Peptides against a protein of PDB entry 7PB4. Designs and how they scored, part 294

Target 1, 105 residues: chain A of PDB entry 7PB4
Amino acid sequence: KMLNIKEYKEKLLSTLGEFLEDHFPLPDRSVKKKKKNIQESSVNLITLHEMLEILINRLFDVPHDPYVKISDSFWPPYVELLLRNGIALRHPEDPTRIRLEAFHQ
Target 2, 218 residues: chain B of PDB entry 7PB4
Amino acid sequence: DALQMAVGYFEKGPIKASQNKDKTLEKHLKTVENVAWKNGLASEEIDILLNIALSGKFGNAVNTRILKCMIPATVISEDSVVKAVSWLCVGKCSGSTKVLFYRWLVAMFDFIDRKEQINLLYGFFFASLQDDALCPYVCHLLYLLTKKENVKPFRVRKLLDLQAKMGMQPHLQALLSLYKFFAPALISVSLPVRKKIYFKNSENLWKTALLAVKQRNR

## One batch from the design tools (peptide; made by RFdiffusion4, then SolubleMPNN)

Design b2_p24_5_s3 (from b2_p24_5, 10 letters changed)
Fold by OpenDDE base, seed 1:
Structure b2_p24_5_s3 (fold): chain B 105 residues (1-105), chain C 218 residues (1-218), chain A 24 residues (1-24)
Amino acid sequence: as target 1 above (105 residues)
Amino acid sequence: as target 2 above (218 residues)
Amino acid sequence: SLLEKEKEILEEIFRRLRLAALRA
């Protein structure tokens, strides 16, 4: 039974990854429209999949404080996407921290 | 209050002795409509009125108007939806009411408090795909509900048969694509990679109301 | 189990993201 759940989880993660790549891809770096003043913040944006993994891992690793600090690698539209769709919640006192929504309570 | 009186009227039914039955009905219906569009309805009010709209207690015109104003203030009870679906099985509502209900269900899906019982109704919804009028909206609903455990060989076959009959409809393609994600071995057909999922805009009827509900719940 | 909880979380996330993809 446990093996079946593990296999299913892996398949679900793979499916989710493919779905995210198709529907919520990162903006292509190539559209560097040379607007002069946009500081090429060399910050590598993480995928939505990676962002979700971070949130899930934090929930399981630190259940009493499941909040993750928003870094520069977090693409703002992804953060808004998660918040608007009830996947994530902002910390009530610190807007720079978000957590995964508790779906099972 | 006026709303309680209106809901009570629909729940208890028209008192036979009223000479102005039509005027009274219209008055109460307008009261419900006004409150629903302005503030939304409480879950209990939706429970009562949704049941009435699908029970066949009133005529199709009245049922349609009631169903159109089933706008929540906060949440819709899953139990109310399950009861509503049970009325669909009894078949006392018109085809147009069924279509409107599925549109409503899709539009209000996020406001339903729980989904466990609705998920158990997957087979019932899937069976409704055979109705040409319902098919686009049912596909949309199934797109929201489908889990891996729902993707079975017999359902894949039914979807492919529908595609053969109706052509490659965007709503069928969306559902098939989801099925392929969950069970790629069951779908040997190459599906066009559509980046954009197209469902009929079921939300148009409630667009303004939904925006208002979202603003109140923020 | 923790594994079951994770599965349920992933399923719900996926459901909500599918919904989001329709609105986008």
Scores: peptide ipSAE 0.535, ipTM 0.760, DockQ to the pose 0.292
Fold by OpenDDE base, seed 3:
Structure b2_p24_5_s3 (fold): chain B 105 residues (1-105), chain C 218 residues (1-218), chain A 24 residues (1-24)
Amino acid sequence: as target 1 above (105 residues)
Amino acid sequence: as target 2 above (218 residues)
Amino acid sequence: SLLEKEKEILEEIFRRLRLAALRA
């Protein structure tokens, strides 16, 4: 039974990854240089998949403080996507911190 | 209050002694419509009225109007949905009412409190794909409900058969693409990678109402 | 088990993201 659950989890992660790449890809860096002033912040944006992994891992690793600090690598539209769809919750006192939503409550 | 009286009227049925049965019906129907679109309905009110709309107690015109105003104030009980589906099995509602119900179910899906019992009805919903009028909306619903455990060889065959019959419909493609994600070995056919999932959401009769509900629940 | 919990979380996330993709 446990082996079957592990295999299923791996398949689910793979499916989710493919889905995210298809429907929520990061903006291509190659979009035209034209408007000068946005300093190409050298900050490498992480994928939505990576963001979710961070949130899930934090929930399991530190259940008493499951909040993750929003870094510059977090693409703002992804943060808003997670918050708007009830996947993540913003810390009530610190807007720079988010957690995975507790779906079982 | 006026709403309680209106709901009570539909629940208990028309009082025989009223000389103006049609006027009374219209009055109560307008009351429900006004409250639903302005404030939404409580889960208990939706439970009662949804059951009535699908039971065949009233005529198709009345049932249609009731169903169109099944707008929640906060949440819809999954039990209400399960009961509603049970009425679909009895077959006392018109084809147009069935279509409207599936449209409603898709539109209100996020406001249903739990999905566990609805997920158990997967087989029933899938069986409704054979109805040409229901097919687009059922595909949308199944897209929302489908888990890996639901993706079975016999269902894949049925979807492919439907595609052969109806052509490459966007709603069928969306569902098949999801099936392929869960069980790639079952679908040998190359599906075009459509980045945009197209369901007829633009025809949502409740678009303005849904926006209002979301604003109230924030 | 923790593994079962993680599975359930992933399923729910995936479901919600599918919904989001329809709105986008």
Scores: peptide ipSAE 0.530, ipTM 0.754, DockQ to the pose 0.292; fails the geometry check
Fold by OpenDDE base, seed 2:
Structure b2_p24_5_s3 (fold): chain B 105 residues (1-105), chain C 218 residues (1-218), chain A 24 residues (1-24)
Amino acid sequence: as target 1 above (105 residues)
Amino acid sequence: as target 2 above (218 residues)
Amino acid sequence: SLLEKEKEILEEIFRRLRLAALRA
């Protein structure tokens, strides 16, 4: 039973990954380098998949404080997407922290 | 309360003695409509009225109006939906009412408190794909409900047969694409990679109301 | 089990994201 669940989880993650790549890809960095000094915040944005993994892992690793700090690597539209769709919840006192929504409470 | 009186009227039916049955009916309908669109309805009110709308107790026009105002204040009970689906099996509602119900179900899907029993109705919904009028909305519903365990060879065959009959409909392609994600080995047919999932805008009827509900629940 | 819980969470996330994709 456990092996089957693990295999299913892996398949689900794979499916989710493909889905996210298709429907929620990161914006093409084809920002035409027009010269204006916008400080290239050289921060590599993480994929939505990676963001979800971080949130899930935090929930399981630290269930009493399942909040993740929003870093510069978090693409703001992804954060908003998760919040608007009830996948994540913003910390009530710290807007820079989000948690995975507890779906099974 | 005017709303309670209105709901009670629909639940108990028209009192025989009222000479102005139509005027009374209209009054109560308007009351329900006004409250539903302004504030939404309680889960209990939706339970009662949804059942009435699909039971065939009233005419199609009345049922349609009731169903259009099934807007929750907070949540819809899964039990209400299950009961509603059971009425669809009895066949006392019009085709247009069935279409409207599926549109409503898709639009209100996120407001349904639980999905366990609805998931058990997967087979019933899937069977409704054969109805041309329902097919687009059923595909959308199934797209929301489908889990890996639902993707079976016989259902794949049925979907492919339906595609052969109806053509490559966007809603059908969306569902097939989901099926392929869950069970790629079952779908040998190359599906065009559509970046955008296209379903008919079933939500348009309730768009404003849904926005209001979401704002209230924030 | 923790694995079952994780599975359920993933399924729900996937469902919600599918819904979101329809709106985008």
Scores: peptide ipSAE 0.537, ipTM 0.762, DockQ to the pose 0.281
Fold by OpenDDE base, seed 5:
Structure b2_p24_5_s3 (fold): chain B 105 residues (1-105), chain C 218 residues (1-218), chain A 24 residues (1-24)
Amino acid sequence: as target 1 above (105 residues)
Amino acid sequence: as target 2 above (218 residues)
Amino acid sequence: SLLEKEKEILEEIFRRLRLAALRA
């Protein structure tokens, strides 16, 4: 039974990853070149998949403080996407911190 | 309570002795409509009224009006939806009512408390794809319900056959794309990468009400 | 189990993102 759940989880992660790549890809590096702000070019943006992994891991690792600090690697549209769709919540006192929504509470 | 009286009227049916049956019916419909759009309905009220709307107890016009005001205050019981689907199997409702129901189901999907039993009805919903009037809305529903375990070779074949018959409809394409994500080995056909998933906006009928429900549930 | 919880979370995230993709 546990093996089946693990296998399913892996399959789900894979499917989610593919879905995210198709529907929510990172902006092409070419678009970054047009915004001449050279300083933003040095920040390696993480994928939405990676962002979700961070949020999920934090929820499980530190359930009493499940908030993650928004880094420069977080693409703002992804943050907005998660917040607008109820996947993540912004910390009430610190707008630079977000957590995964607790769907089963 | 006016709402309780209205719900009771629909549940028990028209009392034979009422000389003004139509006026009474209209009064109670308006009561339900007003409360539903203003505050939403309790899960118990939706359970009763949804069942009535699909049972064929009243005429199509009445059923349509009831179904249009199936707006939850908080949640919809999965059991109510299962019962509703059971009525679809009996076939006492009109085609237009079926379409409206699927639109309603898609629009209210997030407000249904559980999805376990609904997921078991996957095969039933999938079988409804062959109905041209239902197909766009069923595709949308299936897009919401589909899990990897639902993606079977025979269903892939059916979808491809439907696509061959109906053409590359956006709603079919969306569902096929999802199927490909879950089971790429089953779909050898190169699907055009559509960046935008297109479903008919079924929620437009309830857009304002849905916003209000979401605000209340926050 | 923790694994089951994680699975449920992932399923819900995936569902919500599918919905988001429809609105985008």
Scores: peptide ipSAE 0.525, ipTM 0.749, DockQ to the pose 0.286

Design b2_p24_5_s4 (from b2_p24_5, 11 letters changed)
Fold by OpenDDE base, seed 3:
Structure b2_p24_5_s4 (fold): chain B 105 residues (1-105), chain C 218 residues (1-218), chain A 24 residues (1-24)
Amino acid sequence: as target 1 above (105 residues)
Amino acid sequence: as target 2 above (218 residues)
Amino acid sequence: SLLEKEKEILEEIYRRLLIAALQQ
């Protein structure tokens, strides 16, 4: 039973990863080549998969304060996507913090 | 009314305090069944109940009964169908529930208000062709959905591979004939000229109800 | 179990993102 759940979870993670790469890829760095002067903000944007992993891990590691601080590595459209679709919630007092939604509440 | 109470029961779930949970469930299920078969359900009621039937909230027997009574009064929202398909992708429902859903989707296809979002699901439906239990019904659905833009070389290859595996199934031939119509250059194989396309009669479960819906909407 | 809870969370995330991708 537990092995089957683990295997299913691994399959689900793989399927989700492929889905996220296909439907929610990070913007290609290549388009910004033409405008000279904007400092290449060296901020490595994380994938939507990595963002979800951070949110899930925080929910399990710190269930009493499951909020993650939005870093510069968080692509704003992904944050909006998660909020708009009820996958994440903003902290009521700190708009820079988001949590994974508790789908069972 | 009794229907609103029944829908509300399925949506909110059983209140812990009811001693007779099974009797209450059966009462509400019979209420939904009775209204659906007599009058059809409103689009909002279908949205709620269809989502419940595919979410895994209830057992397979209950989900099957709910799906069988997803009969519209007028229209089905495409959003309800999109939500339902999303549950199929996650795999929270049984194989029998998936088959029943595709049969329902084919039977109710003309009652869905819009097709734009359903057409975007083309790839997901096409991926379900590899399931031998779903294949006949998915072929019928794809026959209804297929546009020229959907006919890609990789999909042609997959259909030919399925035909090689399963043989010359009438439902595969119907879909391949449509693909050949849209993109004759992609299908070099001579298809038998079938004057009549024969899909499994998915409508049989709802035939009487669908006739009644069509009569009410005239 | 924690593993079952994580599975259910991932399923719900995937479901919601699938709906979102179709609405783009």
Scores: peptide ipSAE 0.516, ipTM 0.733, DockQ to the pose 0.279
Fold by OpenDDE base, seed 5:
Structure b2_p24_5_s4 (fold): chain B 105 residues (1-105), chain C 218 residues (1-218), chain A 24 residues (1-24)
Amino acid sequence: as target 1 above (105 residues)
Amino acid sequence: as target 2 above (218 residues)
Amino acid sequence: SLLEKEKEILEEIYRRLLIAALQQ
């Protein structure tokens, strides 16, 4: 039973990863080159997969404070995507913090 | 309430349950069926049960029976339909369940409260035209959804290619005629003037129930 | 179990993102 759940989880993660790469890829870095004057904040954007992993891990590691601080590595369209689709919630008092939605109360 | 207990059982019930193995499941399923056909279901009950029917939580026989009794008392929430379509993408439901869902969606189309989000799913429905079992029902659904903005050159090409492959099917002709109405410049082919639109009767499963719903809401 | 909970969370995330992708 536990092995089957683990194998299914691994398959689900793999399928989700492929899906995210296909449908929600990071913007190509090539568009940034033309606007000279934007301070190249060398902040490496994380993938949507990595963002979800952070949110899930925080929910399991710190269930009483499951909020993650939005960093500069968080691509704003991904944050909006998660909020708009009810995958994440913004902290009521701190707009810089988001949590994974508690789908299973 | 017996219905609330039945809905609660399906919501919290065992994964991959079979109706033939569970007398309790059969009791609750009969409760839902009886209420749905007699009075219809509330939008909230449809939301829960439709999601269950397509999630793969239960066996195909149970899911089919649940989906057949998704009869509204008044309205169906668009959100419930969007959620249901998302389960079609995950591939947890059988081909027969997909066909039944599209038949249900066409039959219940007028009872869905809003169409804005369903219209955004146009591309997904259009991609399902390649499935020969779904094609007649998808054409009917697309006929109900199609706006001028949906009529694109690539979609016209795909419909003409499907017609070349499948022949001059009445449901494809109906959709192509609608496309020609919205964008005559994209369809150079002469289409036969059909006075009557012909789709497979999706309503046959729910005809009596739908008449009763329309009478209660008058 | 924690593993079942995580599986259910991932399924729901995937489902919601599928809806979002279909609407694009």
Scores: peptide ipSAE 0.517, ipTM 0.690, DockQ to the pose 0.297
Fold by OpenDDE base, seed 4:
Structure b2_p24_5_s4 (fold): chain B 105 residues (1-105), chain C 218 residues (1-218), chain A 24 residues (1-24)
Amino acid sequence: as target 1 above (105 residues)
Amino acid sequence: as target 2 above (218 residues)
Amino acid sequence: SLLEKEKEILEEIYRRLLIAALQQ
């Protein structure tokens, strides 16, 4: 029973990863080259998969404070996507913090 | 009313404290069945119940009965259909439920308010052609959805490969004929001119109910 | 179990993101 759940979870993670790469890829870095000398803030954006992993891990590791601080590596459209679709919630007092939604409550 | 109580039961789930869970479930299921077959269901009721039938919240027998009762009073929301298709991807429903859903989708196609988002699902439906149990109903659905922009060289190849594997199935020939109509340059193969396109009568399960819906909406 | 909870969370995330992708 537990083995089947682990295998299914791994398959689900793989399928989710492929789905996220296909439908929610990071913006190509190449488009910024043409306009003005704005300091290429060389901030490495994380994938939506990595963002979800951070949110899930925080929910399990610190269930009493499941909020993650939005870093510069968080692509704003991904944050908005998660909030708009009820996958994440913004902290009521700190707009720079988000949590995974509690889907089972 | 009795219907609102029944829908609310399925939405909220069984309250733990009821000793007679099965009798309560059967009572509410019969209420939904009676209203659906007599009057049809409101779009909001279909939205809730269709989502439940595909979510895996209940057993296959219950889900099958709910799905058979997804008869509209007037219209089905496109959003309800999109949500239902999302459950097909997660794989919580049985193969029989998937077949029943595609049969339902074909039977209820004209009652869906919009088709814009359903047309975006074209690729997902097309991928389901590889399932031998789904293939006849998916071909019928794709026959209803296919536009010129959907007819791509890779899809033509996949349909020809399926025809090579499965033989000249009437439903596959119907879809290929439509593809040839939209993009004759992509299909060099001579298709037998069948005067009548025959899909499996997916509507047979709802024929009486659909006649009643059409009479009420006239 | 924690593993079952995580599975259910991943399923719901995937479902919601699938709906979002189909609405684009």
Scores: peptide ipSAE 0.514, ipTM 0.723, DockQ to the pose 0.277
Fold by OpenDDE base, seed 2:
Structure b2_p24_5_s4 (fold): chain B 105 residues (1-105), chain C 218 residues (1-218), chain A 24 residues (1-24)
Amino acid sequence: as target 1 above (105 residues)
Amino acid sequence: as target 2 above (218 residues)
Amino acid sequence: SLLEKEKEILEEIYRRLLIAALQQ
């Protein structure tokens, strides 16, 4: 039973990863619009897969405070996607923090 | 209307207070079955009932009976199919229900109003080829869906690996032949030229019902 | 188990994102 669940989880993660790459890719960095201003804060945007992994891990590791701080690496359209589809919730008092939705209620 | 009451029962769920829950369920299920096989179901009724059959709201026996009577009067909404496929991602339906759904999807393919959104699910269907129970039906579905843009090098590799594992299955050979047609440079292997493409288990549970639907829509 | 809960969470996320991808 447990081995079958692990194998299924690995297959699910792989399938989800491929799905996210195909349907929710990061924007091509190629549109360097030459706006002159200096701070190319080359903020490395994380994938939607990595964002979900962070949220899931936080839910399991710290269930009493399952909130993750939104960093500059979080592509705003991904945050909106997760919130709009009820996958994530914004912290009621801190708009910079989000959690994974507890689907097990 | 008896059908509206039956659909409403499945949608809203059983009212807790009925002592005879099983008799009520059976009555409504028989109502849906009778209408579906005689006249077909409206697109809205299929939308509701198909979603219920795959959501895991009811037991496998009920879900199986609902799926067997998902016969359109005229058309099936693409959105209904999309919602149904979304439930396949959730492990709430049995393996037998998944097989039945793919058989249904192949059988009803021509009655689905549009294919644009279903084609976006190509990758999801392709991932299901790894399930030995689904593989014959998924190959048939992919044969109906495959466009040139879907034929990618990694998918060719996966199909060849499946062929190496499973042997030269007629359904897999049919799909590979279509891939070779769209992208001959990706498939160097000589495929036997079959004049007729045969998918295994082409016996459609709905054959008689589909003939009746086609006659009514003429 | 925790593994079963994680599986169910992943399945529900995948379902919701699948619906979202088709609405784009």
Scores: peptide ipSAE 0.535, ipTM 0.760, DockQ to the pose 0.283

